# Peptides against a protein of PDB entry 1IK9, part 237

Target 1, 211 residues: chain A of PDB entry 1IK9
Amino acid sequence: MERKISRIHLVSEPSITHFLQVSWEKTLESGFVITLTDGHSAWTGTVSESEISQEADDMAMEKGKYVGELRKALLSGAGPADVYTFNFSKESCYFFFEKNLKDVSFRLGSFNLEKVENPAEVIRELICYCLDTIAENQAKNEHLQKENERLLRDWNDVQGRFEKCVSAKEALETDLYKRFILVLNEKKTKIRSLHNKLLNAAQEREKDIKQ
Target 2, 207 residues: chain A of PDB entry 1IK9 as posed
Amino acid sequence: MERKISRIHLVSEPSITHFLQVSWEKTLESGFVITLTDGHSAWTGTVSESEISQEADDMAMEKGKYVGELRKALLSADVYTFNFSKESAYFFFEKNLKDVSFRLGSFNLEKVENPAEVIRELIAYALDTIAENQAKNEHLQKENERLLRDWNDVQGRFEKAVSAKEALETDLYKRFILVLNEKKTKIRSLHNKLLNAAQEREKDIKQ
Target 3, 195 residues: chain B of PDB entry 1IK9 as posed
Amino acid sequence: MERKISRIHLVSEPSITHFLQVSWEKTLESGFVITLTDGHSAWTGTVSESEISQEADDMAMEKGKYVGELRKALLSVYTFNFSKESAYFFFEKNLKDVSFRLGSFNLEKVENPAEVIRELIAYALDTIAENQAKNEHLQKENERLLRDWNDVQGRFEKAVSAKEALETDLYKRFILVLNEKKTKIRSLHNKLLNA

## One batch from the design tools (peptide; made by RFdiffusion4, then SolubleMPNN)

Design b2_p27_3_s1
Fold by OpenDDE base, seed 4:
Structure b2_p27_3_s1 (fold): chain B 211 residues (1-211), chain C 211 residues (1-211), chain A 27 residues (1-27)
Amino acid sequence: as target 1 above (211 residues)
Amino acid sequence: as target 1 above (211 residues)
Amino acid sequence: DEEEEKKKKKEEIEKLEKEFEEKEKEF
């Protein structure tokens, strides 16, 4: 089961932060359990897949689009844009929410809730879930931090090896060319010396033929 | 102000998870505010630095060691080892906790709490803090995840460049040696040819002298 | 004299070949 807790403000009680918990299986489309609390009282309702389909049909909205709007309204929390307005009557236990567009507000959905007899249990479970989520997120954070530190060390190691490889390549090329030029010059000098000896021997032979 | 919320179990009510909030400035040693709730009622007390010092003295424990024990008891939550036992009387509002060692249990501290008149406000604020902490930890996790993905890409890029540099260095060395050997062999052949011509010229000169 | 000059030239070639082999071994 997936769960999301959001802070909401009710139009009827704007000074009191309420908490909206939504719990669902796989997708919000399959239905969900909604729980509202003010930290003293709690109210719960179950919304079926058939009710979601009926609400979508009543709005003449495609079901996937409607579920997309439900997800934004119920799971995003109070985004800074008051795009969604929440209303609840403690007397009728009727919860409804509206989408506020620039020129039009329309009811997005409505749910009948039931007052929970033991709100303290629901509130304790909510706090437990929050603390569990904090612990999981902290463990993930510590893991990711250690992995970042590892990856940074590994990057620095390879970077340093790469720079050494570049420098060693340039040094190798320079050294090999210097050695090559040196040996070539020695061979050129030897070839020149042998040519001069051959020229001298030919000149001496021409002198010996001329007597 | 730093804050920690922990789940605890009271000896008097082992079936009901309680929440212990501790709030402090800089260090627990400077004093702290303790809040206990069962999700319906809340109790709060303030512990001064002088009370912490007095409790340490009464236990004949060094203050830093005592604060270290307080930190483990009050901030660690219910670690799986029942090393710390929590007791609370709703009648007297007396909260005390014990450290359980193998052969000895001793009272580690005791605090007078006061029942909060509006527990719903304290509970809402607790839930708000949990939700804020979740949001902060999620944002940190998303940041660290993106940074991990960046570092991994950067590592793969440098690794691929390093491997290409190594291969290019080996290829350069091999090519330069092949070229060097080729040119050296050409020069060696030219030197051998010139020596043979010089030997032949010397032999012909010796024939001309004998003739 | 001529055999000594031939021997000296042969030794000079052998020395050049050895210097070449030593330089080929330094590679």
Scores: peptide ipSAE 0.012, ipTM 0.796, DockQ to the pose 0.074; fails the geometry check
Fold by OpenDDE base, seed 3:
Structure b2_p27_3_s1 (fold): chain B 211 residues (1-211), chain C 211 residues (1-211), chain A 27 residues (1-27)
Amino acid sequence: as target 1 above (211 residues)
Amino acid sequence: as target 1 above (211 residues)
Amino acid sequence: DEEEEKKKKKEEIEKLEKEFEEKEKEF
């Protein structure tokens, strides 16, 4: 079961924050339970999948689009306040909500609610759910924070290794070239010495032939 | 102002979850406001810094230790349920709490509360605080998640650069050695060839002298 | 999966670093 609690303002009591709880199984399209409270009284209603389909048909709206609008109206917390208007009569227990567009407002849906006999239980359960959600989100935050700290340490470790690898590559290249030049110069000197010895030997032989 | 809401069970009504809200400025030692609610009624009291000091003195407890115990009793949510016992009389508005140890229970503190005239306002504000805390924690979770994803991408980027650097170092070393060996062998061959020419010239000169 | 891949890459880095230090000593 999924749940969302939102603050709403009723047209009849705009100064008193109300809370709209919606609970559903997997998808809002399959039906939901709504609970309205002012912190003293509570009202609950069940909306079936058939009622959702009927409201969509009565609106001449495609069901998926209608459910999308229901989700925005009923599950969006502090959406831009003025897009959805909520109306509730405590006398008739009739709840209806409208979508306000630039040039048109239209009734998006309506539900008959029943007054809860023990509103304190509903309010206590709602507060319990909020506290549980806070605790779960805090635990998730602590986990994500520890994971961030781990990832940052691992990044710094690899970065430090990378910098060492770059420096070691440059050092290796420089050392190999220096050693190569030394050995190459030694061999070049030996070659020059041997060529000079050959030239001297040839000149001596040419002198010996000329007697 | 800091705030904490905890679930508590009253000895008088152990089947009904109560909520204990504590609000304070920076430190609990400077005093706090407590609010108790059952979701229908609410009771509030203010505890001054002087009262906290007096309760610590009456207990013959060091103030810092006493405040530490207050913090555990009043601000620890679902701590191990059996360590602190809460008592409240709706008639006298007297709230007291005890610490249960293995062989001794002792009264940790007591407060006179006043019944709130409009409990619905207190309950609505409490729910609002819970919803705000949920929203803030969700935003923090989303931020931490995005930061984790960033750090993971950055780690993978540096890791890939590091692997390329290592491979490039090994390739450089191998190439430099191969080139060095080739040039060295060419120079060794030239030295050998020049030595053989010197030996041949010496042998020919020795023949010419014998001839 | 991602943690195991990170661990494997870290071990591969450590291996490559050791192989480099050994080759530097043969010079």
Scores: peptide ipSAE 0.007, ipTM 0.791, DockQ to the pose 0.022; fails the geometry check
Fold by OpenDDE base, seed 1:
Structure b2_p27_3_s1 (fold): chain B 211 residues (1-211), chain C 211 residues (1-211), chain A 27 residues (1-27)
Amino acid sequence: as target 1 above (211 residues)
Amino acid sequence: as target 1 above (211 residues)
Amino acid sequence: DEEEEKKKKKEEIEKLEKEFEEKEKEF
């Protein structure tokens, strides 16, 4: 089961932060349980897949698009742009919400809720879920941080090896060329010397032939 | 201000999860505010630096060690080992906790709380803090995940460059040696040829002198 | 002429030196 808790502001109680819990199986489209609380009272309702389909049809909206709007409204709360307005009547237990665009506002959905007899249990469970989520996220954070530190060390090791390899390649090339030039020059000098000896021997032989 | 919320079980209400919020400035040693809730009622107390010092003195414990035990008890809840037992009387608003060791249990601390007149506000604020903490931790996790993915890409890039550098070094060395050997062998062959020519010229001259 | 053969061999050595220097530049 997936769960999301968001804070919302109700038009009827704009001074009191409410909490909207939505819980669902795999997809929001399959239906969900909605729980509303003000930290004292709680209200719960179940929304079926058929109700979601009916609301989409009533809106003349494709179901996947409608569910996409439900997800934005119910799982994000009133984001920073007041795009969604939430209404709840404690008397009728009727919850409805509107999407506000620049030039038009329209009802996005509505749900009948029921007042929970023991709201303290619902609130405790909600807080437990928040604390569990915090602990899980902290454990993930610590793991990712340790992995980040590992990856950085591994990167620095390979980078240092790479720099050493580049320098060693350049040094090797330079050394091999220097050694080659030395040996080559010795051989050239020896060839020149042998040629001069051959020239001298030929000149001496020419002198010996000329008495 | 730092804040920690933990779940605790009270000896007086073992079937009802309670939430213990502790808030402090920089260090727990400077004093803290403790809030207890069962999701319906809330109780708050302020513990001063002087009270912490007095409790440490009464226990004949070094203050830093005592604060270390307070931190373990109050910020971790009853960890998996039931090392800390929490007691609260709704009638007296007296909160006390014990440390349980193998052979001995002792009172670790005690606080007078006051019943909050509007517990719903405290509960709402507590839930808000949990939701904010979840959002902050999620943002940190997303950042660390993206950074880990970056570091992994950077590692793979440098590793691939390193492997290419190693291979290029080996190839360069092999090629330089092959070219060097070719040129060197040509020069050696030329030297041998010139020596043979000198030997022949000397032998011919020795024949010409003997004639 | 032995001088011309020596000149040719000197030129051949200089050519091999240049071909080596050119191959050194192609590295």
Scores: peptide ipSAE 0.007, ipTM 0.797, DockQ to the pose 0.096; fails the geometry check
Fold by OpenDDE base, seed 2:
Structure b2_p27_3_s1 (fold): chain B 211 residues (1-211), chain C 211 residues (1-211), chain A 27 residues (1-27)
Amino acid sequence: as target 1 above (211 residues)
Amino acid sequence: as target 1 above (211 residues)
Amino acid sequence: DEEEEKKKKKEEIEKLEKEFEEKEKEF
């Protein structure tokens, strides 16, 4: 089961932060349980897959698009632009929410909720879930931080080896060229010496022919 | 102000999870505010730096060590081994906690709490803090995840460049040696040719002298 | 003939020295 708790404000009680918990199996489309609390009272309702389908049809909206709007409304709260407005009557236990666009407001959905007999139990469970989520996120954060530090060390090690390899390549090339030039110069000197010996031998032969 | 919420069990009500909030400025040693709730009622107390010092002295414990024990008890809950036991009387509003070691249990501290008139407000604020902490930890986790993915890409890029540099160094060395051997062989052939010309010239001179 | 042969050998040596310098620049 997946769960999301959101902070919302009701039009009827804007000074009192309410909490909207939504719980679902795999997909929100298959239905969900909604719980509303003000930290003293709690109200719960169950929405079926058939009710979601009916609301989508009544709105003449594609079901996938409608579920996408439900996800934004119920799992994210009002949003940063107050795009969603939440209404709840404690008397009728009728919960409804509207989407506010520039020129049009429309009811996106409505639910009948029931007042919970033991709200303290619901509130304790909600706080437990928050604390468990904090602990899980902290453990993940510590893991990711340690992995980040490891990856940074590994990157620095490879970078340092790469720089050494580049420098070693250039040094090797330079050393090989220097050694080769030395050997070439020795061979050039030997060729010149042999040529001079040939020239001298030719000159001596020309002298020996001339007596 | 720093804050920690812990889940605890009271000896008097082991079936009902309680939440212990501790709030402090910079260090727990300078004093703290403690809040206890069962999701219906809340109780709050303030502990001063002087009270902490007095409790450390009364225990004949070094203050830093005592504060270290307070931190473990109040910020971590009972711990995985139930090392800390929490007691609260709703009638007297007296909260005390014990440290349980193998052979010895002792009272670590005690506080007089006051019942909060509007527990719903305290509970709402506590839930708000939990949700804010979840959001902050989620944002940090998403950041660290993206950074880890970046570092992994950067590592792979440098590793691939390093491997190419190693291969290029070996290829360069091999190519340079091959080229050098070719030029050396040309020079050796020239030296041999010049030596043969010298030998022939010497043989012709010896013939011309005999002739 | 002999001066021309000496000149040819000198030119051949100079050509070989140039080819060597050119190959030395190609390295």
Scores: peptide ipSAE 0.015, ipTM 0.796, DockQ to the pose 0.069; fails the geometry check

Design b2_p27_3_s2
Fold by OpenDDE base, seed 3:
Structure b2_p27_3_s2 (fold): chain B 211 residues (1-211), chain C 211 residues (1-211), chain A 27 residues (1-27)
Amino acid sequence: as target 1 above (211 residues)
Amino acid sequence: as target 1 above (211 residues)
Amino acid sequence: SEEEEEKKKKKEIEELEKEFEKKEEEF
């Protein structure tokens, strides 16, 4: 089961923050359980897949679009405050919500809720869920932080190896050229010496032919 | 102000989860505000730095060690369940907690609480804090995830450059040696040729002298 | 032709020799 808790303001009690809990299986389209609380009283209702389909039809709205609007209204938490208006009568237990657009307001849905006999149990379970969610998110944060620190170390290690490789490449090139030049210069000197010996031998032979 | 909420079980009501909120400035040693709730009623008390010092003295415990035990008892959340026992009388508003060791149990502290007139407001604020903490932790998780993805890309980029540098170093060495061998072999061939020409010239001169 | 290959090899060696001479003047 998936669950979302959001803060809402009721038109009837704009000074009192209410909490809207929605619980569903896999998708909101399959139906959901809605719970409203003011921290003292709680009210719950179940909305079936058939009711969602009927509300979409009554609205003349495509079901997927309607479910998308339900998701924005009921699950958005800190969405832009003025887009959805929530109404609840504690006397009738009638909950309805409206979508406010520039020139048009329309009722997006309505639910009959039932007053919970033991609101403290619902509130305790809601707080437990919040505390569990905090603990899970903290554990994820600590894990991601440790992984971040690992990745940073691994990056620094590879960067240091890369810089050493660049320097070693430049040093290798320089050293090889120096060594090669020394050997080639020795061979060039030997060639020059042998050429001079040949020239001298030829000049001596020309002198011996001229007696 | 720092704040921690934990689940506790009272000896008097072991089947009902209670919530213990502690709020303090910078360090628990400077005093704190304690709030207890069962999701219907709430009780609050303030503990001063002087009271913490007095309780440490009455316990014959070093203050830093005592504050360390207070931190474990009041802020531990899901610590091992059996180490700290919590007691509360709704009639007297007397709250006390004990530390349980193998062969010794001792009272760690006691507080007089006052029943909150509007428990719903305290509960609403507590739920608001939980929801805000969830949102902050989610934002941190998303940030750390994006940073991890960045660091992983940066690591892959440097790793790929490093591998190319290694391969380029090996290729450079191989290429320079091949080029050097070609030039060196030509010079060796030229030396051999010049030596043979000198030998031939010497042999011809010996023939001309005999002639 | 064999003569063109020999001439090409000789030119390649002369170019390599000039690279080494240029590097010698740099040290």
Scores: peptide ipSAE 0.050, ipTM 0.819, DockQ to the pose 0.917
Fold by OpenDDE base, seed 2:
Structure b2_p27_3_s2 (fold): chain B 211 residues (1-211), chain C 211 residues (1-211), chain A 27 residues (1-27)
Amino acid sequence: as target 1 above (211 residues)
Amino acid sequence: as target 1 above (211 residues)
Amino acid sequence: SEEEEEKKKKKEIEELEKEFEKKEEEF
């Protein structure tokens, strides 16, 4: 089961933050349980897959698009643009919400809720879920932080080896060329010396022929 | 202001999870506000720095060590070993907690709480704090995850460059030696050819002298 | 002396030449 709790403001009680819990299996399309609370009272309703399908058809909206709108409305709360307006009558237990666009507002969905007999239990369970989620997210954060620190050390180690390898390559190339030039210059000097000996021997032979 | 919410079990009501909120400025030693709730009623008390100092003295415990025990008791809830036992009388509004060790149990602290007139507001604010903490931790998790993915890419990039540098160093050394050997062998061949020319010239001169 | 430096350089070249001759046998 997946669960999301969001804070919402009701048109009838804008000064009192309400909490909207939605719980579902795998996909919101298969239906969901909705719970509303003001921290004193709680109201719950179950929405079936059939009701979701009927609301999508009544709106002439493609079901996947409609479920996408439900997800934005019910799981995100009132976004920073007040795109969704929530209404609840405590007298009728009728919950409905509207999507507000620049040029059009329309009812997105409506549910009959039932007043919970023991709201304190629902509130305690909601707080427990929040505390569990905090603990899980904290453990994940600590793990990710330690992984980041490890990856940064590993990166620095490889970077330092890479820089040493680059420098060692350049040093090796320079050293080898210097050594090669020394040996080649010695051979060039020996070639020049042998050429001079040949020239001298030829000049001496030309002198010996000329008596 | 720092805040911690934990779940606790009271000896008088072990079947009902209670929530213990502690709020403080910078250090718990400077005093704190404690709030207890069962999801229906709430009770609050303020503990001063003077009261903490007095309790430490009455226990004959060093203040820093005492505050360290308060932090473990009040901010961590009942740890998995039930090292801390919490008691609350709704009639007297007296809250006290004990540390349980193998061979000794002792009262660690006690507070008079006052029943909150509007518990729903305290509960709503507590849920708001939990939801804010979840949102902050989620944003931090997403950031750390993206950083981990970045660091892993950067590590792979440097590792691949390092491996290429190692291979390029070995290839360079091998190529330079091969090129040097080719040039050296050409010079050695030229030296041998010049020596043979000198030997032939000397043999011809010896023939011309015998002639 | 210049002669001792020349003798040192000549010896260093002969050692390098032997290192290269050994590497010639490895290729």
Scores: peptide ipSAE 0.037, ipTM 0.816, DockQ to the pose 0.873
Fold by OpenDDE base, seed 4:
Structure b2_p27_3_s2 (fold): chain B 211 residues (1-211), chain C 211 residues (1-211), chain A 27 residues (1-27)
Amino acid sequence: as target 1 above (211 residues)
Amino acid sequence: as target 1 above (211 residues)
Amino acid sequence: SEEEEEKKKKKEIEELEKEFEKKEEEF
């Protein structure tokens, strides 16, 4: 089961933060449980897949698009854009919400809620879920931080090896060329010396033929 | 201001999760505000630095050690070790907690609380703090995840460059040696050829002298 | 002395030639 708690403001009680909990299995499309609380009272309703489908049909909206709007309204929390307006009557237990566009507001959905007899249990469970979520997120953050530190060490180690390899490649090339030039120059000197000896021997032979 | 909310179980109401909120500035030693709630009622008390010091003195405990025990009791949440037992009387508004050691239990602290007139405000604020903490931790988690993905890419890039550098160094050495051997062998062959020409010239001269 | 330096260079070249001969036998 997935769960999202968001802060909302009711048009009738704009000074009192309300909390909207939505709980669902896999997708919001398959239905959900909605819970509203003001920290004193709580109200709960179950919305079926059939009700979601009927509301989409009544709106002449494709079901996936409608569920996408429900997801934005009910799961995003009160984003800074007053795109969604929430209304609740404590007398009728009727919850409805509207999408506000520039020149057009339309009702996006409406749900009948039932007043919870023991709101303290709902509130305690909601706080427990928040504390559990905090603990899970803290554990994930500590894990990611340790991985981040590991990855940074591993990067520094490879970077240092790479820089040493670059320098060693350049040094190797330079050293090999220096050594090769020394050996080749010795061989060139020996070749020049042997050529001079051959020239001298030929000149001596030409002198011996000329008596 | 720092704040911690924990689940606790009262000895008098073991089936009902209570929430203990502690709020402090910089250190718990400088005093704190304690709030207890069951999701219906709330109780608040302020504990001063002087009261903490007096309780440490009455216990004959060093203040830093005592504050360390308070921090474990009040901020750790209900850890799985029943090391701390919490008691609260709704009639007297007296909150006290004990440290349980193998053969010795002792009272660690006691606080007078006052019943909050509007517990719904305290509960709403507590839920708001939990939701804000969740949002902050989610943002930190997303940031750390993106950094880990970046560091992993950077590591793979440097690793791939390093492997190419190693291979290029080995290839360079091998190529330079091959080229050098070719040139050196040419020079050695030329030297051998020139020596043979000198030997032949000397043998011809020795024939011409015998003739 | 110039002769010692020339003898040292000649020895270093002879060692390099031997290293090259060894590498020539490995190929």
Scores: peptide ipSAE 0.030, ipTM 0.815, DockQ to the pose 0.728; fails the geometry check
Fold by OpenDDE base, seed 1:
Structure b2_p27_3_s2 (fold): chain B 211 residues (1-211), chain C 211 residues (1-211), chain A 27 residues (1-27)
Amino acid sequence: as target 1 above (211 residues)
Amino acid sequence: as target 1 above (211 residues)
Amino acid sequence: SEEEEEKKKKKEIEELEKEFEKKEEEF
């Protein structure tokens, strides 16, 4: 089961932060349980897949698009743009919400809730879930941090090996050329010396022929 | 201000999870505010630096070591080993806790709390803090994930460049040696040819002298 | 022909000698 808690502001109680918990299996489209609390009272309602389909049809909206709007409204709370307005009557236990656009406001959905007899248990469970989520996210964060530090070390190691390889390639080329030139120059000198000896021998022979 | 919320179990109410919020400035040693809630009622107390020093002295413990035990007890809750036992009287608003070791149990500390008149506000603020902490930790987690993905790409890039550098070094060495051997062999052939010409010239001269 | 291959090899060697001579002037 997936769960999301968001803070919302009710039009009827704008000074009191409310918490909206939504719980669902795999997809919000399959239905969900909604829990509203002000930290003293709690209200719960179950929304079925059939109700979601009916609300989408009543809005003349494709179900997947409607569920996408439900997800934005119910799982994010009121974003910084007040795009969603939440209304709740404690008397009727009727929860409804509106989407506010620049030129149009429309009701996005409505749910009947029931007052929870023991709100403290619901609130404790909600806080437990928050603390569990914090602990899990901290553990993931510590893991990612350690992995980041490992990857950075591994990167530095490979980078240092790469730089050494580049330098070693340049040094190898330079050393090989120097050694080759020395050997070739020795051979060139030997060739020149042998040519001079041949020239001298030919000149001496030409002198010996001339008596 | 730093804050930690932990779940605890009270000896008086072992079936009801309680939440212990501790808030402090920089260090727990400077004093802290403790808030206890069961999701319906809340109790708050302020513990001064002087009270912490007095409790450490009464225990004949070094203050830093005592604060270290306070941190373990109050900021972690009851760990899986039930090392810390928490007690609270709703009638007296007296909170005390014990450290349980294998052969010794001792009172670690005690605090007078006061019942909060509006517990719903305290509970709402506590839930808000949990939600803020979740959001902050999620943002850090997403950042670290993106950084890890970047570091992995950068590592793969450098590794691939390193492998290419190694291969290019080996290819360079092989190519230079092949080229050098060709030139060297020509020079050796020329030297051998010139030596043979000199030997022939010397043999002819020796024949001419014998003639 | 074998003579053309030998001439080609000789030319390739002369080019390699010039590369080494250029590298000698760089040192």
Scores: peptide ipSAE 0.052, ipTM 0.821, DockQ to the pose 0.887

